# Designs tried in a protein design run: peptides against a protein of PDB entry 4IGA. Part 62

Target 1, 116 residues: chain A of PDB entry 4IGA
Amino acid sequence: KRVLIVDDAAFMRMMLKDIITKAGYEVAGEATNGREAVEKYKELKPDIVTMDITMPEMNGIDAIKEIMKIDPNAKIIVCSAMGQQAMVIEAIKAGAKDFIVKPFQPSRVVEALNKV

## One batch from the design tools (peptide; made by RFdiffusion4, then SolubleMPNN)

Design b1_p19_8_s2 (from b1_p19_8, 8 letters changed)
Fold by OpenDDE base, seed 1:
Structure b1_p19_8_s2 (fold): chain B 116 residues (1-116), chain A 19 residues (1-19)
Amino acid sequence: as target 1 above (116 residues)
Amino acid sequence: MDELHEKVKELVEKLLEEM
């Protein structure tokens, strides 16, 4: 399965890329904001998306809503910082299938990838 | 930390069951 990684932090994208690759998934591509996420989803047609919530240009919740309009079967895992409970709930209501709270262990990312 | 994760997990599980 191919994963699109969406996070504004280059370090976080690198960390997720390492975890995803070591778990036997392919990285389809990367996006640095919600607008790029929507564009890359259209271009790459990934099997799974890891989606940060707090990003410039377009936040992850708006990106989820736009991706779900393109593909109602999209498999989006939210990756969110602590203290964003309301935003995680809103992301699930928008169509996300699971969530991961930062900071996370690699095993939690693998569990979420295998579950969706 | 773990308690917060569990509360969010329970809320999300309830939301996913209602969908």
Scores: peptide ipSAE 0.060, ipTM 0.634, DockQ to the pose 0.544
Fold by OpenDDE base, seed 3:
Structure b1_p19_8_s2 (fold): chain B 116 residues (1-116), chain A 19 residues (1-19)
Amino acid sequence: as target 1 above (116 residues)
Amino acid sequence: MDELHEKVKELVEKLLEEM
């Protein structure tokens, strides 16, 4: 399966890329904001998306909503900082299939990838 | 910090079980 990694932090994208590839998944591509995420989803047609929430230009919640309009079967795993419970609920309501709180263990990312 | 983190995890798990 191919994974699109969406996070504004270059270090976080690198960390996720290492975990994803070591788990036997392919990285389809990377995006640094929600607008790029929507564009890359259309272009690359990934099997899974890891989605940060707090990003410039377009946040991850809006990106989830736009991706779900394109593909109602999209497999989106939210991966974001320990934030507000409201943001978790909003991500799930938008169509996210799982939520990973930062900081995370590599095993938690692998579990989410295998479940969706 | 760990307690709040666990509460968020439990909430997420409940929400995902209801889907």
Scores: peptide ipSAE 0.053, ipTM 0.614, DockQ to the pose 0.487
Fold by OpenDDE base, seed 4:
Structure b1_p19_8_s2 (fold): chain B 116 residues (1-116), chain A 19 residues (1-19)
Amino acid sequence: as target 1 above (116 residues)
Amino acid sequence: MDELHEKVKELVEKLLEEM
């Protein structure tokens, strides 16, 4: 399966890329904000998306909504900071299939990838 | 951390059951 990684933090994208690759998944591409995530989803047609919530230009909630309009079957895993419980709930309501709390263990990312 | 994760998990599971 191919994964689109969406996070504004270069370090987080690097960490997720390492975990995803070591777990035997392919990285389809990367996006740094919600607008780029929507564009890359259309271009790359990934099997899974890892989605940060707090990003410039477009947040992860709005990106989920736009991706779900393109593909109602999209497999989106939210990556959220501990203080963002309300936003995680809104992400699930928007169509996200799972969530990961930051900071995370690699095993939790692999579990989420295998579940969706 | 784990307690907050579990609370979010419980809330998400309830929401997913209602869908």
Scores: peptide ipSAE 0.050, ipTM 0.619, DockQ to the pose 0.546
Fold by OpenDDE base, seed 2:
Structure b1_p19_8_s2 (fold): chain B 116 residues (1-116), chain A 19 residues (1-19)
Amino acid sequence: as target 1 above (116 residues)
Amino acid sequence: MDELHEKVKELVEKLLEEM
């Protein structure tokens, strides 16, 4: 399966890329904001998306809503900072299939990838 | 901190079950 990684932090994208590839998944691409995430989803047609919530330009919740309009079957895993409980709930309501709280263990990412 | 994470997990799990 191919994963689109969406996070404004280059370090987070690098870490997720390492975890995803070591777990036997392919990285379809990367996005740095919600607008780029929607564009890359259309272009790359990934099987799974890891989605940060707190991004500049377009937040992850709005990106989820736009991706779900394109593909109602989209497999989106939210990656959120600790303390963003309301936003995680909103992202699930928007159509996300799972959530990962930052800071996370690599095993939790693999579990989420395997579950969706 | 752990208790707060568990509460969020429970809320999200309930939401996912309702979908």
Scores: peptide ipSAE 0.043, ipTM 0.612, DockQ to the pose 0.523

Design b1_p19_8_s3 (from b1_p19_8, 7 letters changed)
Fold by OpenDDE base, seed 2:
Structure b1_p19_8_s3 (fold): chain B 116 residues (1-116), chain A 19 residues (1-19)
Amino acid sequence: as target 1 above (116 residues)
Amino acid sequence: MEKRHEEVRELVEKLLAEM
């Protein structure tokens, strides 16, 4: 399966890329904000998206909503430092299939990838 | 920190089970 990685932090994208590839997934591409995430989703048609929340231009919740309009079957895993209950609820209501709180263990990312 | 992550995980699991 091919994964689109969305995070404004280059270090976080690098970390996720390492975890994803070592788990036997392919990285379809990367995005640095929610607008780019929506564009890359259309272009690359990934099987899975890892989505940060706090990003410039467009946040991850809005990106989830836009991606779900394009593909109601989209497999989006939220991966964010925002461990707040309200943010979790909002992401799930928007269509996210799982939520990973930063900092995370690599095994938690792999678990989420395998379950969606 | 770990306790907070577990609380979030439990909430996510509950929400996903209700979908």
Scores: peptide ipSAE 0.085, ipTM 0.658, DockQ to the pose 0.643
Fold by OpenDDE base, seed 3:
Structure b1_p19_8_s3 (fold): chain B 116 residues (1-116), chain A 19 residues (1-19)
Amino acid sequence: as target 1 above (116 residues)
Amino acid sequence: MEKRHEEVRELVEKLLAEM
């Protein structure tokens, strides 16, 4: 399966890329904001998306909503430092299939990838 | 830190189970 990695932090994208590839997944591409995420989703048609929430230009919640309009079957895993209950509820309501709080263990990301 | 992560995980699991 191919994964689109969405995070404004280059370090976080690198970390996720390492986890994803070591778990036997392919990285379809990367995006640094929600607008790029929507564009890359259309272009690459990934099987899974890892989505940050706090990003410039367009936040992850809005990106989830736009991706779900394109593909109602999209498999989006949120990865965010904002683990507040309200944010979790909002992400799930938008269509996310999982929510991972930063900082996370690599195993937690692999579990999410395997479940979606 | 671990407790907060588990609380979020449990919340996610509950929300997803209700859908």
Scores: peptide ipSAE 0.240, ipTM 0.777, DockQ to the pose 0.747
Fold by OpenDDE base, seed 1:
Structure b1_p19_8_s3 (fold): chain B 116 residues (1-116), chain A 19 residues (1-19)
Amino acid sequence: as target 1 above (116 residues)
Amino acid sequence: MEKRHEEVRELVEKLLAEM
């Protein structure tokens, strides 16, 4: 399966890329904000999206809503900071299939990838 | 820390079960 990684932090994208690749998934591409995430989803047609919530230009909640309009079957895993419980709930309501709380263990990312 | 993660997990599991 091919994964689109969405996070404004280059370090976080690098970390996720390492975990995803070591777990036997392919990285379809990367996006640095919610607008790029929507564009890359259309372009790459990934099987799974890892979605940060707190991003400039467009947040992860709005990106989820736009991706779900494009593909109602999209498999989105939210990656969020511990202080963002309300936004995680809104992400699930918007159509996300799972969530991961930052900081996370690699095994938790693999569990989420295997579940969706 | 762990208790707060569990509370979020339980809430999300309920939301996912309703979908």
Scores: peptide ipSAE 0.086, ipTM 0.668, DockQ to the pose 0.570
Fold by OpenDDE base, seed 4:
Structure b1_p19_8_s3 (fold): chain B 116 residues (1-116), chain A 19 residues (1-19)
Amino acid sequence: as target 1 above (116 residues)
Amino acid sequence: MEKRHEEVRELVEKLLAEM
């Protein structure tokens, strides 16, 4: 399966890329904000998206809503900070299939990838 | 930390069950 990684933090994208590749998944591409995520989803048609919530230009919740308009079957895993419980709820309501709380263990990312 | 993760997990599991 091919994964689109969406996070504004270069370090977080690097960490996720390492976990995803070591787990035997392919990285389809990367996006640094919600607008790029929507564009890359259309271009790459990934099997899975890892989606940060707090990003410039367009946040992860709005990106989820736009991706779900393009593909109602999109498999989106939200990656969120500990203090964003309300935002995680809104992301699930928007169509996210699972969530990961930052900071996370690699095993939790692999569990989410295997579940969706 | 773990307790807050569990609270979020329980809340999300309830939401997913309602969908």
Scores: peptide ipSAE 0.081, ipTM 0.656, DockQ to the pose 0.640

Design b1_p19_8_s4 (from b1_p19_8, 6 letters changed)
Fold by OpenDDE base, seed 1:
Structure b1_p19_8_s4 (fold): chain B 116 residues (1-116), chain A 19 residues (1-19)
Amino acid sequence: as target 1 above (116 residues)
Amino acid sequence: MDKKHEEVKALVEKLLAEQ
């Protein structure tokens, strides 16, 4: 399966890329913001999306909503910071299928990938 | 931290079950 990684932080994208690849998944591509995430979803047609919903300057929930309009069957795993319970709930309501909390262990990411 | 995480997990699982 192919994964689109969405995070504004280059370090986080790198970390996720390493985990995803070592777990036997392919990285379809990367997006650095919510608008790019929507564009890349259309372009790459990934099987799974990891979506940062705690991006400082952009609400990842809006990206989830737009992706779900494009593909109601999209498999989106949200990545959230500690303390963002309300944002996680809204992301799930928007159509996300699972969530992981930062900081996360690689095994938790793999579990989420395997579950969706 | 763990307790708060479990609370979120339980709520998310409920929401997912309702979808």
Scores: peptide ipSAE 0.124, ipTM 0.708, DockQ to the pose 0.544
Fold by OpenDDE base, seed 4:
Structure b1_p19_8_s4 (fold): chain B 116 residues (1-116), chain A 19 residues (1-19)
Amino acid sequence: as target 1 above (116 residues)
Amino acid sequence: MDKKHEEVKALVEKLLAEQ
């Protein structure tokens, strides 16, 4: 399966890329904000999206909503920081299939990928 | 902090089960 990685932090994208690749998944591409995420989803048609919802410039929940309009069957895993509990709940309500809290263990990422 | 995390996790898992 092919994964689109969405995070404003280059370090986080690199970390996720390593975990995803080592777990036997393919990285479809990367996005640095919610607008790029929507554009890349249309372009790449990934099987799974990892979505940072703590991006400072754009609410990642809006990106989830737009992707769900494009593909109601989208498989989105939300990535959040500690203290963003309400935003995680809203992301699930918007259609996200799972969530990961930062800092995360690699095994938790793999578990989420396998579950969706 | 850990207890709050577990409470949120339980709530999210409940929401996912209701989907």
Scores: peptide ipSAE 0.116, ipTM 0.692, DockQ to the pose 0.492
Fold by OpenDDE base, seed 2:
Structure b1_p19_8_s4 (fold): chain B 116 residues (1-116), chain A 19 residues (1-19)
Amino acid sequence: as target 1 above (116 residues)
Amino acid sequence: MDKKHEEVKALVEKLLAEQ
């Protein structure tokens, strides 16, 4: 399966890329904000999206909503900061299939990838 | 809040506590 990684932090994208590839998944591409995420989703048609919430230009919740309009079957895993319960709730309401709390262990990412 | 929202909230809070 191919994964689109969405996070404004280059380090976080690099970390996720390492975890995802070591788990036997392919990285379809990367996005640095919600607008780019929507564009890349249309372009790449990934099987899974890892979605940061707090990003410039467009936040992850709005990106989820737009992606779900394009593909109601989109498999989106939200990556959120510690304690952001309200944001996770809104992401789930928007259509996210799972969530990961930062900082996370690689095994938790793999679990989420395998679940969706 | 609607019932659906409350159910999601309860579920997410439970899931967060498990992480």
Scores: peptide ipSAE 0.055, ipTM 0.632, DockQ to the pose 0.071
Fold by OpenDDE base, seed 5:
Structure b1_p19_8_s4 (fold): chain B 116 residues (1-116), chain A 19 residues (1-19)
Amino acid sequence: as target 1 above (116 residues)
Amino acid sequence: MDKKHEEVKALVEKLLAEQ
């Protein structure tokens, strides 16, 4: 399966890319904000999205809503900072299928990828 | 909404209630 990685932090995208690749998934592409995430989803039609919540231009919740309009069956895993439970709830309400709290263990990312 | 979505929603709601 092909994964779109969405995070404004280059280091976080690098880390996720390493984990995803080592788990036997393909990285379809990367996005640095919610607008790019929506654009890349349309372009790449990935099987899974890892979605940061706090981003400039467009936040991850709004990006989830827009992606769900494009594909109601989108498989989105939210990656959120510690203590952002309210934002995770809103992301789940918007259509996300799983959540991961930062900082995370690689095994937790793999678990989420395998379950969605 | 599929089963996984409901499971995650319930889990997050449980976590909030435990705070």
Scores: peptide ipSAE 0.054, ipTM 0.633, DockQ to the pose 0.081

## One batch from the design tools (peptide; made by RFdiffusion4, then SolubleMPNN)

Design b1_p20_1_s1 (from b1_p20_1, 8 letters changed)
Fold by OpenDDE base, seed 3:
Structure b1_p20_1_s1 (fold): chain B 116 residues (1-116), chain A 20 residues (1-20)
Amino acid sequence: as target 1 above (116 residues)
Amino acid sequence: MEEEIEEAIKKVEEQLKELE
């Protein structure tokens, strides 16, 4: 399966790329904001998306909503420093399949990838 | 969806507890 990695932080994208690759998944591509995420989803048609929330240009919640309009079967895993209940609720209502709070263990990401 | 929200919250709470 191919994964699109969305995060404005280069170090976080690198970390996720390492975890995803070692788990036997392919990295379809990367995006640095929500607008780019939507564009890359259309272009690459990934099987899974890892989605940051706090990003410039367009936040992750809005990106989830736009991707779900394109593909109602999209498999989106949120990875965010914002672990408040309100944010979790908002992400799931938008269409996310899982929510991982930062900082996380690699095993948590692998479990999410395997279950979506 | 309500069940999915409850499960997601539970997983986040468990993860935060592990970090403490």
Scores: peptide ipSAE 0.495, ipTM 0.887, DockQ to the pose 0.981
Fold by OpenDDE base, seed 4:
Structure b1_p20_1_s1 (fold): chain B 116 residues (1-116), chain A 20 residues (1-20)
Amino acid sequence: as target 1 above (116 residues)
Amino acid sequence: MEEEIEEAIKKVEEQLKELE
């Protein structure tokens, strides 16, 4: 399966890329904000999306909503910081399939990828 | 579908509470 990684932090994208590839998944591409995420989803048609929802430039919730309009069957795993309960709930309402809390263990990411 | 969303929300709330 192919994964689109969305996070404004280069370090976080690098970490996720390492975890995803070591788990036997392919990285379809990367996006640095919600707008780019929507465009990359259209372009790449990934099987799974990891979505940061704490991006300062654009709320990841909006990206989820737009992706769900493109593909109602999209498999989106949100990555959130501690203390972002309200946004995680909103992400689930928007159509996210699972959530991972930062900082996370690699095994938790792999578990989420395998289940969606 | 609505029930599925409510169950998912409940699960999220429970998991987040445990992590706090």
Scores: peptide ipSAE 0.077, ipTM 0.659, DockQ to the pose 0.292
Fold by OpenDDE base, seed 1:
Structure b1_p20_1_s1 (fold): chain B 116 residues (1-116), chain A 20 residues (1-20)
Amino acid sequence: as target 1 above (116 residues)
Amino acid sequence: MEEEIEEAIKKVEEQLKELE
């Protein structure tokens, strides 16, 4: 399966890329904000999206809403910081399939990838 | 579907509570 990684932090994208690749998944591409995420989703048609919530230009919640308009079957895993419970709930309501809390263990990421 | 969303939210809340 191919994964689109969405996070404004280069370090986070790098970390996720390492985890995803070692788990036997392919990285379809990367996006640094919600607008890029929507564009890359259309372009790459990934199987799974890892979605940061707090991003410039367009946040992860809005990106989820736009992606779900494009593909109601999108498999989106939200990556959130501690204390973002309300936003995680909003992401689930918007159509996200799972969530991961930062900082995370690689095994938690792999578990989420395998479940969606 | 609404029930499924409510169940998912409950699970999220429980998991987040355990992590805090």
Scores: peptide ipSAE 0.064, ipTM 0.650, DockQ to the pose 0.318
Fold by OpenDDE base, seed 2:
Structure b1_p20_1_s1 (fold): chain B 116 residues (1-116), chain A 20 residues (1-20)
Amino acid sequence: as target 1 above (116 residues)
Amino acid sequence: MEEEIEEAIKKVEEQLKELE
């Protein structure tokens, strides 16, 4: 399966890329904000999206909503910070399938990828 | 669909409590 990684932090994208690749998934591409995420989703048609919530230009919640309009079957895993319960709930309401809390262990990422 | 969302929210809330 191919994964689109969405996070404004280069370090986070690198970390996720390493985890995803080592888990046997392919990285379809990367996006640095919600607008780019929507564009890349249209372009790449990934099987899974890892979605940061707090991003410039367009946040992850809005990106989820737009992606779900494009593909109601999109498999989006939200990556959230600790203490962002309300945002995680909003992400689920928007159509996210699972969530990962930062800081996370690689095994948690793999678990989420395998379940969606 | 609403029931599924409510169940998902409940699960998220439970999981978040475990992480705190």
Scores: peptide ipSAE 0.077, ipTM 0.664, DockQ to the pose 0.293

Design b1_p20_1_s2 (from b1_p20_1, 10 letters changed)
Fold by OpenDDE base, seed 4:
Structure b1_p20_1_s2 (fold): chain B 116 residues (1-116), chain A 20 residues (1-20)
Amino acid sequence: as target 1 above (116 residues)
Amino acid sequence: MEEKIKEAIKKVKEQLEEMK
């Protein structure tokens, strides 16, 4: 399966890329904001998306909503430092399949990838 | 939807406890 990695932080994209590839997944591409995420989703048609929330241009919640309009079957895993209950609710309502709080154990990401 | 939200919140809480 192919994964689109969305995060404004280069180090986080690198970390996720390492976890994803070591788990036997392919990285379809990367995006640095929500607008780019929507564009890359259309272009690459990934099987899974890892989605940050706090990003410039377009936040992750809005990106989830736009991706779900493109593909109602999209498999989106949120990875965010914003672990507040309200944010979890908002992300799931937008269409996310899972929510991982930063910092996280690599195993938590792998489990999410395997289950979506 | 409600059950999905409850499960997501549960997993987040569990993760936060594991990372303490």
Scores: peptide ipSAE 0.476, ipTM 0.889, DockQ to the pose 0.911
Fold by OpenDDE base, seed 2:
Structure b1_p20_1_s2 (fold): chain B 116 residues (1-116), chain A 20 residues (1-20)
Amino acid sequence: as target 1 above (116 residues)
Amino acid sequence: MEEKIKEAIKKVKEQLEEMK
C-alpha cells in the first residue's frame, strides 16, 4: 500500500517515511500543508494518508474534509501533537480513521497503518 | 459515529499512558 505523508515539519516527514518504509509500505509522496495534501491526494491516489493538524495554508481538519469529498473511502490517520478530546472528536467527525498523538512510538503508527 | 469517537478517545488515552 502507498502512503501520502502530510506534515509541515521536515523532520516529522522523515521520521514517518522511515517508519512507513520499514513496515513494508511505499511512500506515495509528501505534502507540507493541507492544500498540498489535497492536491497530492488527487494526483497520487494513495491508499493511506498520515495527516498533521497544525499546518500553514490549510490545516489538517480542513484537508481531511476536502479529501473525504474527493474520496469518501479515504483512509486518513491523524498524527498530531494536539491530543485534546475536542480535536480527536473533530478529526473523527471529519472522517479520520485513527488519531495518533505526538510523540508516538513507531509501533503505534504501524498498528494504525495495518488496521485502517 | 459516537462509538468511533469513543474508541478514538480511548486509544489516545491509552497512548498517552504508554508514553509516560
Scores: peptide ipSAE 0.580, ipTM 0.916, DockQ to the pose 0.896
Fold by OpenDDE base, seed 1:
Structure b1_p20_1_s2 (fold): chain B 116 residues (1-116), chain A 20 residues (1-20)
Amino acid sequence: as target 1 above (116 residues)
Amino acid sequence: MEEKIKEAIKKVKEQLEEMK
């Protein structure tokens, strides 16, 4: 399966790329904000998306909503430092399949990838 | 949807406990 990694932080994208690759998944591409995420989703047609929330230009919640309009079967895993219940609720309502709080263990990401 | 939200919140809580 191919994964689109969405995060404004280069270090976080690098970390996720390492985890995803070591788990036997392919990295389809990367996006640095919600607008790029939507564009890359259309371009790359990934099987899974890892989605940050706090990003410039367009936040992750809005990106989830736009991706779900394009593909109602999109498999989106949120990875965010914002672990508040309100944010979890908002992300799931938007269409996310899972919510991972930063910082996280690699195993948590792998479990999410395997379950979506 | 409610069950999905409850499950997600549960997983977040469990993760936070594991990261203590």
Scores: peptide ipSAE 0.539, ipTM 0.905, DockQ to the pose 0.898
Fold by OpenDDE base, seed 3:
Structure b1_p20_1_s2 (fold): chain B 116 residues (1-116), chain A 20 residues (1-20)
Amino acid sequence: as target 1 above (116 residues)
Amino acid sequence: MEEKIKEAIKKVKEQLEEMK
């Protein structure tokens, strides 16, 4: 399966790329904001998306909503420093399948990839 | 939807406990 990694932080994208690759998944591509995430989803048609929330240009919640309009079967895993209940609720309502709080263990990401 | 939200919140709480 192919994964699109969305995060404005280069170090976080690198970390996720390492985890995803070592778990036997392919990295389809990367995006640095929500607008780019939507564009890359259309272009690459990934099987799974890891989605940051706090990003410039377009936030992750809006990106989830736009991707779900394109593909109602999209498999989106949120990875965010904002673990508040309100944010979890908003992400799931938008269409996310899972929510991972930063910082996280690699095993938590692998579990999410395997279950979506 | 409500059940999915409850499940997601539960997993977040469990993750936070694992990181302590």
Scores: peptide ipSAE 0.588, ipTM 0.917, DockQ to the pose 0.885

Design b1_p20_1_s3 (from b1_p20_1, 8 letters changed)
Fold by OpenDDE base, seed 1:
Structure b1_p20_1_s3 (fold): chain B 116 residues (1-116), chain A 20 residues (1-20)
Amino acid sequence: as target 1 above (116 residues)
Amino acid sequence: MEKEIEEALKKVEEQLKELE
């Protein structure tokens, strides 16, 4: 399966890329904000998306909503430092399949990838 | 949807406990 990695932090994208690749998944591409995420989703048609929330231009919640309009079957895993209940609820309501809090263990990401 | 939210909240809670 191919994964689109969405995070404004280059280091975080690098970390996720390592985890995803070592777990036997392919990285379809990367996006640095919600607008790019939507564009890359249309372009790359990934199987899975890892989605940050706090990003410039367009936040992750809005990106989830836009991607779900494009593909109601999108498989989106949120990875965010914002682990508040309200944010979790909002992300799931928007269409996310899982919510991972930063910092995370690699195994948590792998479990999410395997389950979506 | 309510069940999915409950499950997500549970997972987040469990992950936060691991960070303590």
Scores: peptide ipSAE 0.656, ipTM 0.928, DockQ to the pose 0.886
Fold by OpenDDE base, seed 4:
Structure b1_p20_1_s3 (fold): chain B 116 residues (1-116), chain A 20 residues (1-20)
Amino acid sequence: as target 1 above (116 residues)
Amino acid sequence: MEKEIEEALKKVEEQLKELE
């Protein structure tokens, strides 16, 4: 399966790329904000998306909503430092399948990838 | 949807506990 990695932080994208590839998944591409995420989703048609929330241009919640318009069957895993209940609820309502709080263990990401 | 939210909240709570 192919994964689109969305995060404004280069180090986080690198970390996720390492976890994803070591787990046997392919990285379809990367995006640095929600607008790029939507564009890359259309272009690459990934099987899974890892999605940050706090990003410039377009935040992760809005990106989730737009991706779900493109593909109602999109598999989106949120990875965010914002672990507040309200944010979790908002992300799931928008269409996310899982919510991982930063910092996270690699195993948590792998489990999410395997289950979505 | 309600069940999905509940499960997501539970997993987040568990993860946050591990960080404490």
Scores: peptide ipSAE 0.634, ipTM 0.924, DockQ to the pose 0.884
Fold by OpenDDE base, seed 3:
Structure b1_p20_1_s3 (fold): chain B 116 residues (1-116), chain A 20 residues (1-20)
Amino acid sequence: as target 1 above (116 residues)
Amino acid sequence: MEKEIEEALKKVEEQLKELE
C-alpha cells in the first residue's frame, strides 16, 4: 500500500517516512500543507494518508473534508500534537479513521496503518 | 459515527497514559 505523508515539519515527514517504509509500506509522496495535500491526493491516489492538523495555508481538518469530497473511501490517519477531545471529535467527524497524538511510538503508527 | 468517536477518544487516552 502507498502512503501520502502530510506535515509542515520536515523532520516529522522524515520520521514518518522511516516508520512507514520499515513497516513494508511505500511512500507515495509528501505534502507540506492542506492545499498541497488535496492536490497530491488527486495526483497520486494514495491508499492511506497521514495528516497533520496545524499547518499553514490550509489546516488538516479542512484538508480531510476536501479529500473526503474527492474520495469518500479515503483512509486518513491524523497525527497531531493537539490531543484535545474537541479536536479528536472534529477530525473523526470530518472523516478521519484514526487519531495519533504527538509524540508517538512507531508501533502506534504501524498499528494504525494495518487497521485502516 | 458516535462509536467511532468513542473508540478514537479511547485510543488517545490510552496513548496519553503511556506517555505518563
Scores: peptide ipSAE 0.650, ipTM 0.927, DockQ to the pose 0.922
Fold by OpenDDE base, seed 2:
Structure b1_p20_1_s3 (fold): chain B 116 residues (1-116), chain A 20 residues (1-20)
Amino acid sequence: as target 1 above (116 residues)
Amino acid sequence: MEKEIEEALKKVEEQLKELE
């Protein structure tokens, strides 16, 4: 399966890329904000998206909503430092399948990838 | 949807406990 990694932090994208690749998944591409995420989703049609929330240009919630308009079957895993209940609820309502709080263990990401 | 939210919240809570 191919994963689109969305995070404005280069370090985080690198970390996720390592985890995803070592877990036997392919990295379809990367996006640095929500607008780019939507564009890359259209272009790459990934199987899974890892989605940050706090990003410039367009936040992750809005990106989730736009991706779900494109593909109602999109598999989106949120990976965010914002672990508040309200944010989790908002992300799931928007269409996310899982929510991972930063900082995280690699195993948590792998579990999410395997289950969505 | 409600069940999905509940499960997601539970997972987040569990993860936060692991970070403590």
Scores: peptide ipSAE 0.656, ipTM 0.928, DockQ to the pose 0.874

